Peptides against a protein of PDB entry 4Y8H. Designs and how they scored, part 38

Target 1, 196 residues: chain A of PDB entry 4Y8H
Amino acid sequence: TSIMAVTFKDGVILGADSRTTTGAYIANRVTDKLTRVHDKIWCCRSGSAADTQAIADIVQYHLELYTSQYGTPSTETAASVFKELCYENKDNLTAGIIVAGYDDKNKGEVYTIPLGGSVHKLPYAIAGSGSTFIYGYCDKNFRENMSKEETVDFIKHSLSQAIKWDGSSGGVIRMVVLTAAGVERLIFYPDEYEQL

## One batch from the design tools (peptide; made by RFdiffusion4, then SolubleMPNN)

Design b2_p16_3_s2
Fold by OpenDDE base, seed 5:
Structure b2_p16_3_s2 (fold): chain B 196 residues (1-196), chain A 16 residues (1-16)
Amino acid sequence: as target 1 above (196 residues)
Amino acid sequence: MEQALAEAEAERLASL
């Protein structure tokens, strides 16, 4: 798996590969490495698909409850709920989760929750088995306040590099763009990104 | 203050 989320001028973009290399698992719904927990709050998931989906489902439920009582939650609030659940279950979780969201007050935000259940707010985050191959590339090429197009290109190139080296990554590259304008889903196929 | 309330609420929700 290769996953990442990147803040940019107008919001945040989440990206993931689509390869599945694990055996059978029990899920409540179709698994997605890019998972919605609120209208403009999403997460990237690596590790156990069943365990991370269960966490995401619990978070989604609590954010719905929060919304009914207090209005739209912040991305930070969502990340805090993820953090607590990951920390409480750290002995049984092999999970890297990235939480990303957009709101008009805070704009695009990214929170990474590595193994152990810590939380770190970052301008961008990478995780999964493929991330080990692209730390240097991302550090060299990331810039703050990129355009949407520049950010899409950055994610596409980064994940392409991860896929080249990580046997557990591949397939299509999926992205979710979160801005004031709404939610946009993108897909890129091997014929396009393998040439980068 | 608003952030502290949001964090406290998040912790409460996570414990349910």
Scores: peptide ipSAE 0.025, ipTM 0.628, DockQ to the pose 0.029
Fold by OpenDDE base, seed 2:
Structure b2_p16_3_s2 (fold): chain B 196 residues (1-196), chain A 16 residues (1-16)
Amino acid sequence: as target 1 above (196 residues)
Amino acid sequence: MEQALAEAEAERLASL
């Protein structure tokens, strides 16, 4: 897996590859690793497909309940729910989560929750087996307050490099853009990103 | 039926 989330001028963009593995083989499946937990709060998933799906389902339920009682939750609140689940179940779960969201008060925010259940607020985050290959690239090329187009390009190039070197990453690159204007899904195919 | 069970098991064991 190669996943990332990047804050930018108008909000936040999540990105992911789509390869799924089972043991030593690549499954003939295109997985969506970008998961909605609220209208403008999403997550990137790495690790166990089953574990991370279960966690995301529980978080979605909690955020729906929260909304009914208190109104729209903040991204920080969503990250806290993820953190509690990952920390309390760390002995039985293999999960790496990036939480990203947009609201009018806080704009785009990113929280990374690595194995063990710590939580870190960052301007951008990368995770998954492919992330090890792109720490240097991302550090060199990330800038705060990029445009949408610059941010899409940054994520596309970053994930392309991760996929190039990580045998556990591949397929399509998916993105989700979260802004005041709403939610937008993007998709990029190998014939495009392999040439970058 | 066997294929459906194999696919379900593969999904359970899948890693992202």
Scores: peptide ipSAE 0.347, ipTM 0.731, DockQ to the pose 0.100; fails the geometry check
Fold by OpenDDE base, seed 1:
Structure b2_p16_3_s2 (fold): chain B 196 residues (1-196), chain A 16 residues (1-16)
Amino acid sequence: as target 1 above (196 residues)
Amino acid sequence: MEQALAEAEAERLASL
C-alpha cells in the first residue's frame, strides 16, 4: 500500500494505490483505501483492512452524531476520534491512517496516525509499505501552497515512484480533492503514471 | 443501516 495526503493552496488532496494484497482480512463492506468519514473529511488506510474499516465506520458514526447535535466537525475533531480508537486498540491493531479534511475556517489539514495511536498534524503525510521509498522524493519536491494541478502531479509522481519499488503497491492511483468548491474524485491508470 | 453497522463494528472492536 502507498497512501498520502497533501495540503495545498485551495484545500487538501488524498491519494492511494489500489493493489489488494492477500485475502487474509475479510471486511463486512468493501471500502477504498480512501474512505469518507464526513462530507469533506476523508482518510487513507493501510494495514489490517477489516480493523481499519471498523475504525473508520465508528468515526463516521461519531461524526454523524456530532453533526446532528453540534454542526459540522473539524478535521482535528475527526483526527482526535481516530487517535483515541487507534490508541485504545493499539495492542490488537495494525493500522496506518492519514486523516485529511477541508473546512472554511482551517482550510486543508492533514493528520497522520501511525501505529500506536499517536497523532501528528503535518502539511503532508505519507504511509504504507510504499512510503519507505518516497520520503526523499517527497521531501525534495513538496512545496506549500501549490496549485491543484501541481499537487495532483506531485501525488501522481510520488505514488508512481512508490509503486515502482513496492511490490505491495500498484493498480490505479485514486485521488480525492477536498476544497470549498466540493469533493472531486480522480483516477490515473498505469499506462499514464508508469511513464513518469 | 450505517448506524447499525457502525455499532456492530464498535462492539467488535471492544471485544478485541
Scores: peptide ipSAE 0.016, ipTM 0.558, DockQ to the pose 0.035
Fold by OpenDDE base, seed 3:
Structure b2_p16_3_s2 (fold): chain B 196 residues (1-196), chain A 16 residues (1-16)
Amino acid sequence: as target 1 above (196 residues)
Amino acid sequence: MEQALAEAEAERLASL
């Protein structure tokens, strides 16, 4: 798995590969590495698909309840809910979750929740088994306040590099763009990104 | 640093 989220001028973009390992998971469970928990709050999931799905479902419920009572939650609130659930279940959970969201007040935000249930706010985050191969690339090439196009290219190149080296990553690259304009889903196929 | 900690922990994650 290779996952990342990147803040940019107009919001945030989440990205993920699509390769999954099914041997250790429930056979009929669909793995969604880019998961919606609120209209403009999404997460990237790595590790145990079943466990992280359960966490995401609980978070989605809590955010819906929150919305009904208080209005749209912040990305920080969503990250806090994830953090608590991951921390409480840390002994049974192999979860790396990146929470990303957009709102008009805070713009694009990224929170990473690695194993153990800590939470870190970052301008961008990478995780999954493929991330180890792209720390250097990402550190060198990330810039704050990129355009949408620059950010898409950054994520595409980063995940392409991760896929090249990580046997557990591959397939298509999926992205979700969160801005004031709404939610946009992107997909890039191997023939497109392998040559980068 | 928060980022370094996050990166170190992220490397320990299993793939999906």
Scores: peptide ipSAE 0.014, ipTM 0.433, DockQ to the pose 0.151

Design b2_p16_3_s3
Fold by OpenDDE base, seed 3:
Structure b2_p16_3_s3 (fold): chain B 196 residues (1-196), chain A 16 residues (1-16)
Amino acid sequence: as target 1 above (196 residues)
Amino acid sequence: MAAALAAAAAEAAASL
């Protein structure tokens, strides 16, 4: 897996590859690793497909309950729910989660939740087995307050490089753009990103 | 039934 989320001028963009594996076998080439937990709060999933799906479903339920009582949750609130679930289940859970969201007060925010259930607020985050290959690229090329187009390009190039080196990453690149204007889903195919 | 159980077991062991 190669996943990332990047804050930019108008919000946040999540990105992921689409490969799912079981051992050395490619179980699914087009998995959606970008999961909605609220209208403008999404996560990137790495690790166990079953564990990360169960966590995301539980978080979605808690955020629906929260919304009914208190109104729209912050991205920080969503990250805290993910953190609690990942920490309490750390001995039996293989999950790496990036939480990203947009609201009018806080704008685009990114929280990374690695194995063990710590939480880190960052201007951008990368995770999964492919992330190891792109730390240096991302550090050199990330800028704060990029345009939408610059941020899409940064994510596309970053994930393309991760997929090139990580046998556990591949398929399509999916993105979710979260802004004041709404939610937009993007998809990029191998024939496009392999030429970068 | 056996094929559906094998598919469900393969999905349960999948990694992202």
Scores: peptide ipSAE 0.328, ipTM 0.647, DockQ to the pose 0.100; fails the geometry check
Fold by OpenDDE base, seed 5:
Structure b2_p16_3_s3 (fold): chain B 196 residues (1-196), chain A 16 residues (1-16)
Amino acid sequence: as target 1 above (196 residues)
Amino acid sequence: MAAALAAAAAEAAASL
């Protein structure tokens, strides 16, 4: 897996590859690793497909309950729910999660939750087996307050490089854009991103 | 039922 989330001028963009593996075999070529937990709060999933789906389903339920009582949760609240689940079950979970969301008060926010259930608020985050190949690229090319187009290009180039080196990453590049205007899904195919 | 359990078991061993 290669996943990332990037804050930008108008919100946040999540990005992921689409490969799922079972040992040495490709189990699914077009997996959706970008999962909605609230209208403008999403996550990127890495590790066990089953564990990360179960966590996201539980978080979605908690945020629906929260919304019914208190109104729309913050991205920080969502990250806290993910953290409790990942930390309490750390001995039995293989889960790497990036939480990203947009609200009018806090704008775009990113929280990374690695193995062990710690939480780190960052201007951008990368995770999964492919992330190891792109730390240097992302550090060199990330800028704060990019445009939507600059941020899409940054994610597309970053994930393209991760996929080139990581045998566990591939397929399509999926993105989710979260802004005041709403939610937008993007998809990029190998014939486009392999040329980068 | 058995095919859905086998698909769920194969998915349970999948890594992202």
Scores: peptide ipSAE 0.347, ipTM 0.673, DockQ to the pose 0.101; fails the geometry check
Fold by OpenDDE base, seed 4:
Structure b2_p16_3_s3 (fold): chain B 196 residues (1-196), chain A 16 residues (1-16)
Amino acid sequence: as target 1 above (196 residues)
Amino acid sequence: MAAALAAAAAEAAASL
C-alpha cells in the first residue's frame, strides 16, 4: 500500500494506490482504500483489509450518532475515535490509518494513526509499505498552501514513485478532494502516472 | 467491540 493525505489552500486531498495482496499474490487490483466516515471526513487505510474496514465501519457509526446529538464532528473528534479503537485493540489489529477532513473553522486537517494507536497531526502524512520510498521526495516537494492542481500533481507524482518501487502497491491512483465546495473523487490510470 | 472485530478477521487474509 501507498497512501497519503495533503492539506492545501482550500482543504485536503487524500490519495491511495488500489492494490490488495494475499502474500505474494495480487488479490484485488482496484481496491478502494479511501473510506468515508462522515461527509467531509475520510480515511486512508493500510494493513489488514478486514481490520481497517471494521474500524472504519465502527467510526462511521459513532460519527453518525455524534451528528444526531451534537451536529457535525470535527476531524480531530474523528481521529480521537480511530485512536481509541486502534489503541484498545492493538494486540489484535494490523491497522495504519490516515484521517483527513475539512470543516469551515479548521479547514483541511490530517491526522496519522500508525500501528499502536498513537495520533499525530501533520500538514501532510504518508503511510503503507510504499511510503518508505517517497519520504525524501515528499519532504523536498511539499509546500504549504498549494493550489488544488499543484496538490493533485504532488500526490500523483509521489504515489507514482511509491508504486514504481513497492511490489505491494499498484493499480489505479484514487484521490478524494475535500473543500468548502464539497467532495470530489479522482482516478488516474497506469498509462497516465507511469510516465511521470 | 472485540466480537465485531473477531468476526471480520474470518475474512481472507488480504493486506492493503
Scores: peptide ipSAE 0.311, ipTM 0.683, DockQ to the pose 0.119; fails the geometry check
Fold by OpenDDE base, seed 1:
Structure b2_p16_3_s3 (fold): chain B 196 residues (1-196), chain A 16 residues (1-16)
Amino acid sequence: as target 1 above (196 residues)
Amino acid sequence: MAAALAAAAAEAAASL
């Protein structure tokens, strides 16, 4: 798995590969690693697909309940709910989660929740097995307040590099763009990103 | 918690 989320001038973009592994086998199932927990709050998931889906479903429920009582939650609130669930289940959970969201007050925000259930607010985050290959690339090429297009290209190149080296990453590159204008889904196929 | 964990059990063999 290779996942990332990047803050930019107008919001945040989440990106993921689609390869799923089941034991020793690469499942040709295109798995959506980008999961909605609120209209403009999403997460990237790595590790156990079932465990991280269960956590995301619980978070979604809590955020729906929150919304009914208090209005739209902040990305920080969502990250706090994820952090609590990941920390409480840390002994049984092999998960890295990136939470990303947009609101008018805070703009694009990214929170990484590594194994152990700590939470870290960052301008961008990378996770999954493929992230180990792209730390140096991302650090060198990330810039604050990029355009949408520059950020899409940065994520596309970063995940392309991760996929080249990580046998557990591959398939399509999916992105979700969160801005004031709404939610946009992007998809890039191997024939396009393998040439980068 | 328990109901959401039970629904996810069907995908327990997959890793991301």
Scores: peptide ipSAE 0.016, ipTM 0.591, DockQ to the pose 0.112; fails the geometry check

Design b2_p16_3_s4
Fold by OpenDDE base, seed 5:
Structure b2_p16_3_s4 (fold): chain B 196 residues (1-196), chain A 16 residues (1-16)
Amino acid sequence: as target 1 above (196 residues)
Amino acid sequence: MEQALLEALAEALASL
């Protein structure tokens, strides 16, 4: 798995590869490494597909209840719920989660939650087995306040490099763009990204 | 206070 989320000028973009290498998993819904927990709050998931889906489902339900009572939750609130679930279950979880969201007040935000159940707010985050190969590339090429197009290219190149070296990553690159304008889903095929 | 409540709710949901 190779996953990342990147803040940019107009919001945030989440990206993931599509390869699955697990022999068996339970899917309670459409399985995707990019998972919606609220209209403009999404997560990237690595590790156990079943366990991370269960966590995301709990978060989605929590945020739905929150919304009905108090209005739209912040991305930080969503990250806090993820953090608590991951921390309290850390002895039984193999999960790396990146939470990303957009709202008019805070704009695009990214929170990373590694295996220990800590939470870290970052301008961008990478995770999954493929991420180990692209820390240097991402550090060198990330810039704050990129355009949408620059950010898409950055993610595409980063994940392409991760896929190149990580046998557990591959397939298509999926992205979700979260901005004031709404939610946009992108897909890029190997024929486009392998030669980058 | 709000954050503590949200964390408590998350813990309760995790126990399901």
Scores: peptide ipSAE 0.035, ipTM 0.682, DockQ to the pose 0.035
Fold by OpenDDE base, seed 1:
Structure b2_p16_3_s4 (fold): chain B 196 residues (1-196), chain A 16 residues (1-16)
Amino acid sequence: as target 1 above (196 residues)
Amino acid sequence: MEQALLEALAEALASL
């Protein structure tokens, strides 16, 4: 798995590869490494598909109940819910989760929740087995306040590099763009990104 | 206040 989320001028973009490997796999829905928990709050999931789906489902339900009573939660609040669930289950959980969201007050935000259930706010985050190969590339090429197009290219190139080296990553590159304008899904195929 | 409330709720949910 190779996953990342990147803040940019107008919001945040989440990205993931699509390769499915062997492991604990129980899905109530089609497995998606980019998972919606609120209209403009999404997460990237790595590790146990079943465990991370259960966590995401609990978060989604909680945020829906909260929204109905108190209005839209912040991305930080969503990340805190993820953090608590991951921390409380850390002894039985193999999961790396990146939470990303957009709102008009805070703009695009990214929170990474590694194994152990800590939470870290970052301008961008990478995770999964493929991330090991692209720390240097991402550090060199990330810039704050990129355009949408620059950010899409950054993610596409980063994940392409991860896929080149990580046997557990591959397939299509999926992205979700979160901005004031709404939510946009993107997809890029191997014949395109392998040439980068 | 919102953050604190949701953290408390998350803890409660995690304990179930």
Scores: peptide ipSAE 0.036, ipTM 0.706, DockQ to the pose 0.033
Fold by OpenDDE base, seed 4:
Structure b2_p16_3_s4 (fold): chain B 196 residues (1-196), chain A 16 residues (1-16)
Amino acid sequence: as target 1 above (196 residues)
Amino acid sequence: MEQALLEALAEALASL
């Protein structure tokens, strides 16, 4: 798995590869590494598909309940819910989760929740088995306040490099763009990104 | 009872 989320001038973009590990696993739905928990709050999931799906489902439900009573939750609120669930279940959980969202007040935000259930707010985050190969590349090439196009290219190149070196990463590259304009889904195929 | 639990959970979320 290779996942990342990147803040940029107009919001935030989440990205993921699509390769699933071989073997039987429990899933209630099609495995999606980019998972919606609210209109403009999404997460990237790595680790146990069953465990992270359960967490995401609980978060989605809580945020729906929250919305009905208090209005749209902040990305920080969503990250706090994820953090609490991950921390409370840390002894039985193998999960790396990146929470990303957009709102008009805070713009694009990224929160990473590594193993152990801590939470860290960052301009961008990477996780999954492929992330180990691209820390240097991302550090060298990330810039704050990139354009949408620059950010898409950054994510595409980063994940392409991760896929190149990580046997557990591959397939298509999916992205979700969160801005004031709404939600946009992107997809890039091997024939394109393998040449980068 | 179920409704009360849901309200309590919502209040807990609001305090985060």
Scores: peptide ipSAE 0.025, ipTM 0.631, DockQ to the pose 0.020
Fold by OpenDDE base, seed 3:
Structure b2_p16_3_s4 (fold): chain B 196 residues (1-196), chain A 16 residues (1-16)
Amino acid sequence: as target 1 above (196 residues)
Amino acid sequence: MEQALLEALAEALASL
């Protein structure tokens, strides 16, 4: 798995590969490494597909309840809920989760929740088995306040590099763009990103 | 208010 989320001038973009290596196909849901928990709050998931799906479902449910009573939650609120669930279940949870969201007040935000259930706010985050191969590339090439197009290219190149080296990563590259304008889904196929 | 609610929600979730 290779996952990342990147803040940019107008919001945040989440990206993921699509390869699944763990045979626990939960028959009821297409393994989506990019998972919606609220309109403009999403997460990237790595590790146990079943466990991280359960966590994301719980978070989604509680954010819906929160919204009905108090209005739209912040990305920080969502990250805190994820953090608590991951921390309390850390002994039985193999999960790396990146939470990313957009709102008009805070703009694009990224929170990474590694194994153990700590939480870190960052301008961008990478995780999964493929992330090991692209720390240097990402550090060199990330810039704050990129355009949408620059950010898409950055994620595409980063994940392409991760896929080249990580046997557990591959397939299509999926992205979700979160801005004031709404939610946009992107997909890039091997024939395109392998040439980078 | 938001922080207190977040903490209460987190505690409730941890009990699940």
Scores: peptide ipSAE 0.028, ipTM 0.684, DockQ to the pose 0.030

Design b2_p16_4_s1 (from b2_p16_4, 6 letters changed)
Fold by OpenDDE base, seed 2:
Structure b2_p16_4_s1 (fold): chain B 196 residues (1-196), chain A 16 residues (1-16)
Amino acid sequence: as target 1 above (196 residues)
Amino acid sequence: AEQWLGDPSRLSFHGK
């Protein structure tokens, strides 16, 4: 898995590969690792497919309940719910999650929740087995307040490099763009990103 | 069979 979320001028973009492993095998199965927990709050998932899906489902439920009582939750609130679930169940979970969201007050925000259940707010985050190969690249190429197009290119190049070196990453690159204008899903296929 | 988003043989602070 190679996942990331990047704040930019107009909001935040999440990105992920789609490869899934089953036991000792790489499954020829495309997984959507970008999961909606609220209209403009999404997460990137790595680790156990079942664990991360269960966590995301619970968070989505909590945020729906929150919305009915208090209005639209902040991205920080969503990250806190993820953190509580991951930390309290850390002995039974294998999950690495990046939470990203947009609202008019805070704009785009990114929170990373690694194994153990800590939470860290960052301008951008990378995770998954492929992330180890692109820390240097991301550090050198990330800039704050990029345009949408610059950010899409940054994520595409980053994940392409991760996929190149990580056998547990591959398939399509999916992105979700969260801005004041709404939600946009993007998809890029190997024939395109392998040429980068 | 157990499904993973990443490499089940590699544990990392970044997730598998």
Scores: peptide ipSAE 0.392, ipTM 0.767, DockQ to the pose 0.447
Fold by OpenDDE base, seed 1:
Structure b2_p16_4_s1 (fold): chain B 196 residues (1-196), chain A 16 residues (1-16)
Amino acid sequence: as target 1 above (196 residues)
Amino acid sequence: AEQWLGDPSRLSFHGK
């Protein structure tokens, strides 16, 4: 798995590969690692597919309940719900989650919820087995307040490199763009990103 | 068999 979320001038973009493993086998299929928990709050999932799906489902429920009572939750609120679930159940969960969202007040935000259930606010985050190969590249090439196009290219190049070196990453690159304009879904296929 | 989404221990703790 290779996943990341990047704040930029107009919001935030989440990106992910689509490869999964089952037991000792690699399953090269399109898998939803970018999961919606609210209209403009999404997460990147790593670890147990079942554990992370359960967490995301619970968060989605809580955010829906929150919305009905208080209005649209902030990304920080969503991250707090993730944190509480992951921390309280840390002995029974294998989950590493990146939370990313956009709202008009806070703009694009990224939070990481690593194993153990801490929370960290960052301008961008990378995770998964493929991330090991691109920490240096990302640190060197990330810039704050990039354009949408620059950010898409940054994520595409980053994940392409991760996939190139990580046997547990591959398939398509999916992105979700969260801005004031709405939600946009992007997909890039191997024939394109392998050439980068 | 259980499905996995990579290694959850690999996660950013910093950024620019």
Scores: peptide ipSAE 0.383, ipTM 0.827, DockQ to the pose 0.558
Fold by OpenDDE base, seed 3:
Structure b2_p16_4_s1 (fold): chain B 196 residues (1-196), chain A 16 residues (1-16)
Amino acid sequence: as target 1 above (196 residues)
Amino acid sequence: AEQWLGDPSRLSFHGK
C-alpha cells in the first residue's frame, strides 16, 4: 500500500494505490483504500483490510451521531475518533490511517495515525509499505499552498515511485479532492503513471 | 484468508 494526503491552497487531496494482498500473495484484487467517513472527511487505509474497514465504519457512525447533535464535525474531531479506536485497540489492530478533511474554517487538514494510535497533524502525510521509498522525493518536492493541478501531479508522481519499488503497491491510483467546491474523485491507470 | 493493504510487516510512516 502507498497512501498519502496533501494539503494545498484550496483544500486537501488524498491518494492511494489499489493493490490488495492475501497473506503472502499479491492479489489482483483492486481495493479502494480511500474511505469516506463524512462528506468532506475521508481517510486513507493501510494494514489489515478488515481492521481498517471496521475502524472507518465505526468512525463514520460516530461522525453521523456527532452531526445530528452538534453539526458538521471538524477534521480534528474525526482524527480524534480514529485515534481513540486505534489507540485503545492497538494490541489487536494492524492499521495505519491518514485522516484528511476540508472545512471552511480550517481549510484542508491532514492527520496521520500510525501503528500504536498516535496522532500527528501535518501539512502532508505518507503511509503504507510503499511510503518508505518516497520520503526523499516527497520532502524534496512538496510545497505548501500548491495548486490543485500541482498537488495532483505531486501525488501521482509520489505514488508512482512508491509503486515502482513496493511490490505490495500497484493497480490504479485513486485520488479524492476535498475543497469548498465539493468532492472530486480521480483515477489514474498504470499506463499513465508508470511512464512518470 | 486475511486481506492486507500493503506489507503487514512494515510500519506506516508520515511526512513532515
Scores: peptide ipSAE 0.434, ipTM 0.791, DockQ to the pose 0.792; fails the geometry check
Fold by OpenDDE base, seed 4:
Structure b2_p16_4_s1 (fold): chain B 196 residues (1-196), chain A 16 residues (1-16)
Amino acid sequence: as target 1 above (196 residues)
Amino acid sequence: AEQWLGDPSRLSFHGK
């Protein structure tokens, strides 16, 4: 898995590969690792497919309940719910989560929740088995307040490099763009990103 | 069998 979320001028973009493995075998080539927990709050999932799906489902439920009582939750609130679940259940979970969201007050925000259930607010985050290969590239090439197009290219190039080196990453590159204008899903296929 | 989003043999701080 190679996942990332990047704040930019107009919001935040989440990105992920789509490979799922079972042991040493590729089980699914087109898994969607970008999961909606609220209209403009999404997460990237790494680790156990079952664990991360369960966590995301619980968070989505909590945020729906929150919305009915208090209105739209902030991205920080969503990250807090993820943290509570991941930290309190750390001995039984293998989950690495990146939470990203947009609202008019806070704009795009990214929170990373690695193994153990700590939470870190960052301008961008990378995770998954493929992230090891792109820390240097991302650090060198990330800039704050990029355009949408620059950010898409940054994520595409980053994940492409991760996929080249990580046998547990591959398939399509999915992105979700969260801005004031709404939610946009993007998909890029191997024939395109392998040539970068 | 369990499905993984990543490599279970390379677990790390980053949730690999």
Scores: peptide ipSAE 0.407, ipTM 0.776, DockQ to the pose 0.452; fails the geometry check

